# Ledger of designs, part 305: peptides against a protein of PDB entry 8OXM

Target 1, 371 residues: chain A of PDB entry 8OXM
Amino acid sequence: FKAEFRLAGGVNLPKIIDCVGSDGKERRQLVKGRDDLRQDAVMQQVFQMCNTLLQRNTETRKRKLTICTYKVVPLSQRSGVLEWCTGTVPIGEFLVNNEDGAHKRYRPNDFSAFQCQKKMMEVQKKSFEEKYEVFMDVCQNFQPVFRYFCMEKFLDPAIWFEKRLAYTRSVATSSIVGYILGLGDRHVQNILINEQSAELVHIDLGVAFEQGKILPTPETVPFRLTRDIVDGMGITGVEGVFRRCCEKTMEVMRNSQETLLTIVEVLLYDPLFDWTMNPLKALYLQQRPEDETELHPTLNADDQECKRNLSDIDQSFNKVAERVLMRLQEKLKGVEEGTVLSVGGQVNLLIQQAIDPKNLSRLFPGWKAWV

## One batch from the design tools (peptide; made by RFdiffusion4, then SolubleMPNN)

Design b2_p27_4_s4 (from b2_p27_4, 16 letters changed)
Fold by OpenDDE base, seed 2:
Structure b2_p27_4_s4 (fold): chain B 371 residues (1-371), chain A 27 residues (1-27)
Amino acid sequence: as target 1 above (371 residues)
Amino acid sequence: MEELERRIAGILYEMENALELSKLMSE
């Protein structure tokens, strides 16, 4: 290990450490503290299995449909080492987090990212109708710019086109696999883009198996397909390459139903894998700036009432696990809203749900659905 | 194949840039 470390940005201030391997190669590692990396490690194994299924199919292999994975080494229940995704940037950093974000550079007369967030926070407790109206106003005054990512990074037209296709394929594959696994919390910091490959890397896999639907503000979209995500696909948007890659990914997932169910069943009943949403995790994920002041760590609340009989906790857990497995089986059969859909019908429904401004306007403002 | 792909990519690149310039000039 080198003696120096850097801080990565974000709430948990993870440490970037350079390690010299026994091969003499320097490797960057991200040390997360106060975070349970076991869920990330398990979800990376599931993604590797999905990649294996996608590589076995000729149509998905020819399209190079893969989810980008990274190495996770849990060290404890609250610490671990991640492979540093060298040459990746959070899409939120490129778009909105820096003073030199793409929205400010290319759309200087639009609302600032802060103004958009403020407007959506002001209506957070209001009706769905009022949230929708304000979301539409925000969207009108905050136009997509993510196409500029590929244009800035890839000056040769042939390379640019290839990288835009790689991006579109990565979005499609991760969206469908993410939907099947019920992956949530897809905010702009949890999605990295590789500056060389234009592929997405999904991080912080702590909301899975549709546990995002039981958050205080439920998740209303199957995956992130916001206006900037679509703008990065270029002039074709969700049509053509994206739709076809979604369909081909969904075909492989549906045809692998027994394998996927067996893997997920083993994981859901693994006593070392806590995938359930807890109130503290829910508060952390949807923390309001106003709520930072009152969270004195009176985590000394009596261990007594959380002694719900181990039997009642186990019964409640088993009922949640069974519901997750049933819903996974429905998805893999193409059962949506009580109707059996074709692969094309199911993919179309998911795209429509993901781009619907009514669904997007209902999301937690921290998810930044206007980006 | 590579030459045709490069030509198609060039046309698409120019079209997208022209559409962006047109939007920026219409605002």
Scores: peptide ipSAE 0.053, ipTM 0.674, DockQ to the pose 0.015
Fold by OpenDDE base, seed 5:
Parts: sequence; structure tokens; C-alpha cells
Structure b2_p27_4_s4 (fold): chain B 371 residues (1-371), chain A 27 residues (1-27)
Amino acid sequence: as target 1 above (371 residues)
Amino acid sequence: MEELERRIAGILYEMENALELSKLMSE
């Protein structure tokens, strides 16, 4: 290990360390403290299995459909080592950095990221109608710019086009697999983009199995498909490549139903894997000051062992696990709102739900649905 | 990438830039 470390940004101030392996290769690692990396480790294993299924199918293999994965080594319940995704940046850092974000550079007369956030926070406790009106005003005065990511990084038109296709395929694959697994908390800091491949890396996998729907402000979209995410796909938007890659991914997932159910069942009943939303975690996720600048002291959740009677916890847990498995089986059968859909019908419904400004306007402001 | 794919990519790049310029001029 080198003696020097760098701080990564964010509330938990993770340490970037450089390590020389026994193979003589230098590897950058992220040491995260005060965070449970067990859920990230489990979800990375599930993503690797999904990638194996996608590589077995000729249509998804030809399209190079894969979810980017990283190595996670949990060291304790509150610490671990992550593989540092070298050459990645949070999409939020590129888009809405206060100093030199793409919105400020390309749209200097639009609302600032802070003005958008303030407007949406002011209506957070208001009606859905008032939230929708303010969200539409914000969207009109905050136009998407994420197309410029590929244009800045890839000056050769052929390379630019290949990288934009890689981006679109990465969004499609991660969106469908994320939906099947019920992955939540997809805010702009939890999605990294690789500056060389244009592929997405999803981090902080602590909200899974639709546990985002039981947050104080429930999640109303199946995945992040906001205006900037769509703008990065270029002129075709959600049509053509994105839709076809979603359909081919969904087809592989549905055809692998027994394998996926067996894997998720083993994980849901693993006594070492706490995937359930607890009230403290829910509060922490939706009380984060949206501005990373205020070092609010992490409330030491004092281990008030609410010794809920072990028996009542176990019965409630089993009922939640059964409900999660039942909903996973429905998704893999194409059952949406009690109706059986084709792959194309299911993918179309999910796209429409994800881009609906009524659904987007209802999200927690910290999710930044206007970006 | 074949030469034809490179030409198509160039046309798409120019079309996107022209559409973006058109938006910026309409605002």
C-alpha cells in the first residue's frame, strides 16, 4: 500500500488508496467506512449472474449487453474495500457540478441546479398537482445537455457513434435488470459513467427488491430514464436501439425465470443479508441535505437494539420475502397491474412509467428528477 | 467500423449539431 491517500467526495468521505498487487500491477481501491457493503457485494454477484445469462444468449451477446460490475470486499458490517472504478465520474458531477457543470456551461441562462432544487423542495409537502406544475416549469427552464458528454470526449464521429451506442446499451441493460431486481435510489450521484467506454456503473445498491416504494416519499419510476439520460442517447431517444436492447434483455430475464427465482430466494432467506428497509435507513436516505456541502454530523444511530421479539420479526420477515418473490415472479411472467403483457408491451409500459412527468414530479427532490 | 458506417456516423453527428444549433437559435 502507498502511504498517501486521497478523499473521494460525499458524506462518508471514502479514502482512495493505491495498492501494488503480487503481480506488480498498481490498483486503486476505495475504502468506505460507516457503510454496509454486504448488500452491494450481494447485488454485484446477482449482476454477474445476469451477465452470464446475457452472454449465453446470441442476440444479447452480439449487442454486448452487460451490466458493469466492480469488486466489493466487505471487511465488517460498517466497512469494506471497493474496486475503484478508474476513469469514471458521477453523472451528477458532470451535469450539475456547481462550478463547471454541463448545464451551466451549455445553458447559462437556464435555472441553476440550486434554483431547480429549491423550487422542488418548496412544493415537497404540496399536492401532486402543485408538484407537477412546478416540475414542468423547472423542466422548461432546465433543458437537457447530456449529449455533450459524448461530444466532448469523442471527437471522431465514428468513435462518438460507437460510444453513444455503448451508453444506450448500458442504460437499457441496467434499467431492465435493475427493474427486475427492484433497484431503487438511482439519484445522479449513484450512477457513474466511464469516460472511456461511455458505459454506466451503478453504485450504492442499498435499496433493492422494491424497498424504494416503502420510503416516506415512495419511488414512482421503475428506473432512471430522465431527460438528461435520454438526451445522452441522441436523436433517437428511447426509440430504436434503447427499446430493442430493453426488449432483448427482458426476453433473456423472462426465459431465465427459474434460475433468477432460485438465486433471489437463496439471498432473501440468507440470515446475513439484511435487505429490508428499516426506519433509520429510510430517514437517512430522504433527510440527506441535497447539498453535500453541509457536513451534518452523521447521527450516530446509537444501537438502540429495539429488541423487537425475535418471533414477530421472523414471521414479518418471511411474509415480506414471500411478497418480494411473488412480485419478482410476476415481473418475469410479464404481469403488470394484473395483466399479462408481451415483452414489447411490458418494456413499453416501463418506458412510459419512467418518462411520465407525473411520476417524476412525485419523487423525493434529492433524486433530482429534472436532471 | 466499415467506411459506410463511419460516413453514416458523420452525417448523424452533423445532424445532431444542426438540430442543437437550431434549438439555440429558436430560444
Scores: peptide ipSAE 0.047, ipTM 0.653, DockQ to the pose 0.015
Fold by OpenDDE base, seed 4:
Parts: C-alpha cells; sequence; structure tokens
Structure b2_p27_4_s4 (fold): chain B 371 residues (1-371), chain A 27 residues (1-27)
C-alpha cells in the first residue's frame, strides 16, 4: 500500500488508496469506513451469478449482456475495501455537475439542476397532481443531453455506435436484473459509466428486494429509466435494442427461476446479511441535501434495549422475507398486478412504468427523476 | 438537424441489424 490516500468525497469520506500488487501493478482501491459493504458484496455475487446465466444463453451471450461487477471485500460490519472503478464517472457528475455538467454546457438556457431540484422539493409534500404538473414543467425546461456522453468520448462514428450499443445493452441488462432483485430507482451518483466501454457500473447497493417501496417517499419505478438514461441510447430510445435486450434478459431470468429463488432465499435468511430497511437507513437514503450538515446521528449505543421479544422480530423478519420471495417468484413468472404476462408484455409494462412521468414525479426529489 | 439525426440513426439501425444478421449468418 502507498502511504498516501485521497478522499473520494461524500459524507463517509471514503479513502482512495493505491496498492502495488505482487505483480508490480498499481491498483486503486476505495476504503470505506462507517459503511456496511456486506450488502454490496452479496449483490455483486448475485450479479456474477446472473452474468453466468446470461453467458450460458446463446442470445444473451451474443449480445454480450452482462452486469458490470466490482470486487468488494468487507473487513468489518462498518468497513471494507472496494475495487476502484477506474475510468468510470458518475452519470450525475457528467450530467449535472454544477460547474461543467452536460446540461449546463449543451442547454445553458434550460433550468439549472438546482432550479429543477428546488421546484421539485417545493412540491415534495404536495398532491400527486401538483407534483406531476411541476415535474412536467421541469422536464420541459430541462431537456435530456446524455447523448453527448458518447459523442464526446467516441469521435469515430463506428466506435461511437458500438459504444452507444454497449451502453444500451448495459442499461437493459442492469434494469431487468435490477428489477428482479428489487434495486428500484438508483440515485444518479450511484450509477457509474465507464468512459472506455460505455457500460454502467451500479454502486452502493444499499436498497434491494423492493425495500425502496417502504422508504418515506416510496419508489414508483421498477428501475431508473429517466429521460437522460433514455437519451444516451440515441434516437431509438427504449425501442429496438433496449427493449430486445430487456426481453432476452428477462427470458433468461424467468427460465432460471428455480436457481434465482434458491440463491435469493439463502441470502434473505442469512443472519449475517441485513437487507431490511431500517428507519436510520431510510432517513440517510432520503436525506435532504440541506440536512447533510446537521445529522450526525450520535447513535448512542444504548437504545439497543428494545429487546422486543426475539420471537416477534424473527416472525416479522420471516414475514418480510417470505413476501420478498413471493414477489420475486411472481416477477419470475411474469405476474404483474395479478396478471400473467409474456416476457414481451412484462418488459413493456416495466418500461412504461419506468418512463411514466406520473411515476417519476412521485419519486424522492433527491434522486433527481428529471435527470 | 433532427432529420439528419433521424436519417443517420436509421442508417445506423440498419447497419446494426445488418451486423446482427451478419453475425447470425457467420455462425
Amino acid sequence: as target 1 above (371 residues)
Amino acid sequence: MEELERRIAGILYEMENALELSKLMSE
């Protein structure tokens, strides 16, 4: 390990360290403190399994459908080492960086990212109708620009096209697998894009198994498919490549139902794996940017004395786990809203749900559903 | 611009279909 470290920013101030391997190669690593990386590690294992299933199927293998994974090494319940995703940038940083974001560069007359956020925060506690109206106004005055990512990075037209295709395939694969695993909507900072491959890397997998639905502001989309995410696919948007890759991914997932259920069951009942949403985690995930300053939760250790009878906690946990497994089984059968759908029907419903401005307008404003 | 982008995208989509078809035919 080099003696020097860099800070990656954010509340937990993760440390970027450079390590020299026994092979003499330098490797960057991210050391997180005060963060439980076990969920990330578990989700990476599930993604690796999904990748194995996708590689076994000829149609998904030909399309190179994969979820990008990174190495996670939990060191304790509150610390671990992550592989540094070298050559990646958060899509949120590219799109809505305050100084040099793509929206500001390409759409200087649109609303600023701050103006959009402010407008949506002002209606956060209002009716769904008022949220929708303001969201539509925001969307009209904040036009998507993510198409420019590939245009900036890939100057050769043939390379540009291949990379846009790789992006679209990556979005499709991660969207469907993310839906199956109940990752829900993803914050724009928790989606990295590889500057060389145009593939997505999903990080900070703290919400899984539809636990986003029990947040103070519930998730309303199956995955992130916002206007910029779609714009990155180019003129075809969600049609053609994206839809087809979603269908082929969903087909593999549905055909692998027993394997997926068995593995998720083992994970859900692992006493070392806390996937459940707790109130503190919920507050942290939906913290207002303004509230970042004051909430040092001095979690005084003493409120562990809610010895709720272990039996009632276990029964409540088991009921939640059972519900998650039942919902996972429904998804893998194509059961949506009590109706059995074909792969194409299910994928179509999910796409429509994900792009619906009514659903997007109901999301937590901190997750920037207009981006 | 949009019409040119549409034409380019149409050509690129056809090229993708042709590349997928070519990959299917080269097996």
Scores: peptide ipSAE 0.038, ipTM 0.606, DockQ to the pose 0.013
Fold by OpenDDE base, seed 1:
Structure b2_p27_4_s4 (fold): chain B 371 residues (1-371), chain A 27 residues (1-27)
Amino acid sequence: as target 1 above (371 residues)
Amino acid sequence: MEELERRIAGILYEMENALELSKLMSE
């Protein structure tokens, strides 16, 4: 280990450490404290299983459909080591989170990311109609720019096209697997893009099994397919490559129903895996920037061992687990809103739900659905 | 990448650049 560390920023102030392996190679690692990496570790194992299923199928293997995974080593309930995703950047950092963000560079006359967020926060407690109108105004004055990622990184047209295809395939695979696992919408900082491969890496998998639907502002999309995510696919958008890759991924998932159900069942009943949404986690995930100042770290989590009767906790947990398994089984059968859909019909419904401005306008403003 | 794929990639790249230029000129 080198004696120096860097801070990655954010609330938990994760430490970036450089390690020299026995092979003499330098490797970066991210040490998270005050974070339960067990959920991330479990989700990486599920992604590895999904990748195994995708590699066994000839159609998905030929398309190189895979979810990018990283190594997670939980050290305790509140600490662990992550593989540093070298050569990745958060899509939110590239787009909006710095002075050199692509929106500011390419669209200097558009609304700033701050102006967009302010407008959407002002209507957060308003009607769905008012949210929709303001979201449409924001979208008109904040045009997508994510196409420039591949154009900046890949100057050769042949390489550019190949990388844009890799991006589109990565979005499709992660969107469908993310839907099956109920990851929901993903904050723009929790989606990394590899600057060499153009593939996505999903990090911070703390919301799974549709637990995003029970947040104070419930999720209304099956996965993140915002205007910038679509713009990165180029002129075809969600049509052609993206749609076909979604359908082929969904075919493999549906044909692997028994395997996926068995794996998820084992995970849901693992006493070491807390996937349930708690009120504190829900508040943390949807904190307003204004509320960050008052949550002094002095909530000693120790004292409220409210002796909830072990029996009532266990019954409530089991009912939630059963509901999650039932909904997973429905998804894998193509049951949407009580109707059995074909793979193409199900994928079409999911795409339409994910791009619908009415659904996007209802999301938590902190997750920036206009990006 | 086959020669045809490279040609298609070049055309798509030029089309996207032209669409971008057209947007910048219409604003």
Scores: peptide ipSAE 0.037, ipTM 0.646, DockQ to the pose 0.015

Design b2_p27_5_s1 (from b2_p27_5, 16 letters changed)
Fold by OpenDDE base, seed 4:
Structure b2_p27_5_s1 (fold): chain B 371 residues (1-371), chain A 27 residues (1-27)
Amino acid sequence: as target 1 above (371 residues)
Amino acid sequence: SELEEKEMIEMEKAIKEAIKKLLEELA
């Protein structure tokens, strides 16, 4: 292990440690806390299950639809190492790195990522109308550039086209699987892109089962399909390959209803799998840079009073778990807003919800819905 | 098919066991 660590991007600020293997190769390892590791590890297994379902289906197999997984290695009861996806970069680092981000390089006259964030933070407590207006101003002055990722990495036109297709398929698969599992919107630092495959790797899976909807600023999108995510697909955007891959993924998920329900039920009632949103986690996920200064003093005092009656916690937990299962069953039946939709209708609704600037404008500004 | 259903049940069982084992190893 090198003594130097880097903070990875992401909500939980995971530590990247460079490990020299017995083969003399340096491997980046992501070190997370215990609870983050459990959540990530469980979700990786659920993704592996989804991948197995996708590989069994001829239509999804032909399209090579898969959600990328990473290895979770428990080191101790309190710490583990995620095998870092070697040759991946956070989308947020590529797009909005302060020094050499693609937005700054390709759109030097647009608003800076900081200016966009500032404008959206200023309206965070304002009306939805004010948020929408400022979001539209930000979007007008912060144009998508993620198309340049594949153009920079893949100089051969045939390879470039293949990799853009791989990206589009990866976004589609992860979006639909993520919707089914209720991963919601994803912070741009928690989405990695593989520099060789152009496939996405989702990390930091601490928000699942629609728990993002109970955050102080609730999630309003089924998955991250922001303008840069769409721009990476190229000129067709959400149409054609993306839509078809979403539909084929959703077909497999809906046809695997019993399996998915049974697995998720086991996970929801597993006492070792903390999926519930707690106030501290919610605060951490939506912490403002300004709130970092205020919260340091008060964390010491109230460790005592959270002995709330075990019985009321258990009843509340069971009701939340039941609601999650019911909502999962609805999703897998194609029930959206009380209406049964076809796969194409459901996927269309989800895409429209995910790209709606009204929904995007309502997201937590820290998650950068304009990126 | 009945074979696909059996394979699915076996897969679910294996996944449940793997999840349980992983959660225990992470505990």
Scores: peptide ipSAE 0.018, ipTM 0.455, DockQ to the pose 0.018; fails the geometry check
Fold by OpenDDE base, seed 3:
Structure b2_p27_5_s1 (fold): chain B 371 residues (1-371), chain A 27 residues (1-27)
Amino acid sequence: as target 1 above (371 residues)
Amino acid sequence: SELEEKEMIEMEKAIKEAIKKLLEELA
């Protein structure tokens, strides 16, 4: 192991450690806490299952619809290492790097990423109307540039087209699978892009089963479909390939209802899989950079042992688990807002919800909904 | 079909066992 470490992006401040393998190759490893590793590891197995379902279906197999997975390696009872996806970069690093981000390179007269963040932080405690107005001003002065990722990496026009198609398929598959599983916290540091395949790798899977909706600032979108995510698809945007791939993914998920419910039920009642949102996790997920200085971890975990009677905790937990299963069943039946939708109707509703600037303007500023 | 149902049940068992083993290795 090298003595040098880097902090990765993301809420849990994972440490990147350079490891020299027995083969003499340096591998970057992502070191997380035990509980975060369990969540990531379990969700990778669920993604592998979803991939198996997608490979069995002829229409999704022909489209090569898959969610990218990574290997979780336990190191100890207290720590483990995620295999860092070699040849991936956070989309946030490409788009909004302070020195040479794509927004700065291609749109030098637009607002800086810092100016956008500042404007949205200033209205964080204000009305939804004021948040919407400021978000629209930010969006007008911060135009999407993610189309340039494929143009920079793939100079051959035929390869460029194939990679843009691979990207669009990856966004569609991960968006629908992520919606079904209720994945949250899809900020620009938790989504990596593979520089060779143009496929997305979703990391930091600690917000699942719609637990993002119970955050102090609730999540208001089903998945990340922001302007840069759409710009990476090219001129067709969300229409054509993306929509069709979402529909075909949703069709496979709905047709696999029993399997998905049975597996999620086992996970929800597994005592080793803490999927529930706790107040400390919620605080950490929506911590302001300014508040980092005062929250020394001197909050003794000891004092808020509200030993609520084991029976009351179990009853509360069971009610939350039942609600998660019911909502998963509704999604898999196409029940949205009490109405049964077709696959096309459901996918259309989800796309509209994800691109709605009213929903995007309500998100926590750290999610960077303008990117 | 009855064959597809058996294959699904086997897949579910294999996934449950793989998840359980992984959780035990992480415990």
Scores: peptide ipSAE 0.020, ipTM 0.555, DockQ to the pose 0.018; fails the geometry check
Fold by OpenDDE base, seed 1:
Structure b2_p27_5_s1 (fold): chain B 371 residues (1-371), chain A 27 residues (1-27)
Amino acid sequence: as target 1 above (371 residues)
Amino acid sequence: SELEEKEMIEMEKAIKEAIKKLLEELA
């Protein structure tokens, strides 16, 4: 084991450990806390289920619609190592690394990622109108560059085209499945891209079942479809391949309603799967960079087994679980805001919600909705 | 089809068992 820890980006500051195997090969390993590993591991099984549904359907199978999964390797009861997807990079690292990020390389005269974040943090407590105006100014002076990922990695035009298509399919599949599971917006460090396949890997799945809507700054998008995410699809953006892949994924999800509901019901009532949002997790998820320095919670994991006072906590939990199931059933029926939509209508609404600058301007600035 | 329904039920059962086992192994 090399004693070098790199902080992986992401909410839970997972430690990347470079491990030299007995074979002399360096392997990156992601070390997370126990509860984060459970959440990630359970959500990987749900993704494997979704992949099985997508592989059974001829239309989604022909399009190779899959969510990339990673293997959780438990090391101990209290710690596990995620097998880090070798050859992946966080989208945030590629785009907005301060030293060599694609925005700095391709758009050196644009605002820095830091300037964008500062401007959006200054208006965090302001009106929605002020947030929107500043977000539009940021967006004008911070133009998308993610098209260059595939151009840098895939020099052959035929390979480039295939990989851009694989990326677009991966975004579509993960967006729709992520919406169904209520993953919502994803921090740019919690989306990895495979440098060989151009497929996305979603990590740090601790916010599910629309629990992002109960954060101090509520989530306003169904999934991450920011300008750089769209730019990676190429000139057609959200139209054509992306839209069709979303529709075909949504068709499979809606046609699998009973299976999805029954699996999610089992997960929601599993005492070992803590999906609920707690105040500490909410604070941690939306901590300001300035506040990150002092709150090293010595999470002494030992003491706060807060004995769930059984009766009142169970009623509140059950009501939240029921609400999650009802909302999942609505999504799988195409019910949006009390109206039943077709698959195409529902997918269109979700795309429009995800790309709307008014919705993006209202997101927590730490999640960098301008990237 | 009735076959697809049986396969879906078996898949769902296998996933529930896999999730349960995974949660127990991580417990």
Scores: peptide ipSAE 0.019, ipTM 0.528, DockQ to the pose 0.018; fails the geometry check
Fold by OpenDDE base, seed 5:
Structure b2_p27_5_s1 (fold): chain B 371 residues (1-371), chain A 27 residues (1-27)
Amino acid sequence: as target 1 above (371 residues)
Amino acid sequence: SELEEKEMIEMEKAIKEAIKKLLEELA
């Protein structure tokens, strides 16, 4: 093990460590706490099943639509290591690193990441109208730069185009599957990009089944489709390849309704899979110091096992699980706000919701909706 | 269409070259 470690984003501040294997190869590893590893492991299995469904369909197979997965390796009863995807970087590290981030390099006269964050924190307790106005000012003075990722990594024009296409397909597949599963907490440190494939790797999968909507500041978007995410797609943005890949992914998900419902039902009633939002988790998620200031690991979160008084919890749990299953069934039928939509209509609604500045301005500032 | 994809590839090459020139002028 190297003496130096980096913190990744996420709930339990996972540590990135570099390890030399017995084969002499250097491998980056992610060390997380027990509960995060279980949630991530379960969601990786769900993603593998979704990948199997996508590979069976001719149209999604031809487009190579897949979600990138990683292996969870248990180290102990209380800790484990994720096999980190070698050659990945958090999109936040590339975009908004304080020293050499792409926004600072390509847009030196724009607001700093810190100035943007400060402005949005100042209005956090204000009206939705005031949040919207400040968000629009921030967006005007913080222009997207994520197009430069593929331009820096892929000098050959043909390779560059293929990699940008792979990126766009990865965003589409992960966005639709993430929406179906109700995946939340999609901040810029929980999304990695592979420097060789340009595909996304989603980490920290502990906010699922729309539990992000019950946070003190509720999540108002179905997935991350912010200006930098769109800028990485190139000049067509969300039109053409992205939209078509979303539609083909949604078609496979809707046609696999029975399989997906059965799988999610088993997971919702698994006593080892704590997917429910609790007050401490909610507090932790929305008290994150928004700056990558050295979070001194306050190691002293005593695991006060809040002994859940078992009896009254069971009836409330079952009612929440039933509501999650009903909402999943609605999504897989194309039911949005009581209306049955076509695949194209549903995908269009989700794209419009995800890019709406009114929805983006209402997010928790630590989600960095302007990036 | 295949035509729209070709036009898009050409436009993106032109943008990439323009950005490369801009980066060379900023360096």
Scores: peptide ipSAE 0.000, ipTM 0.196, DockQ to the pose 0.011

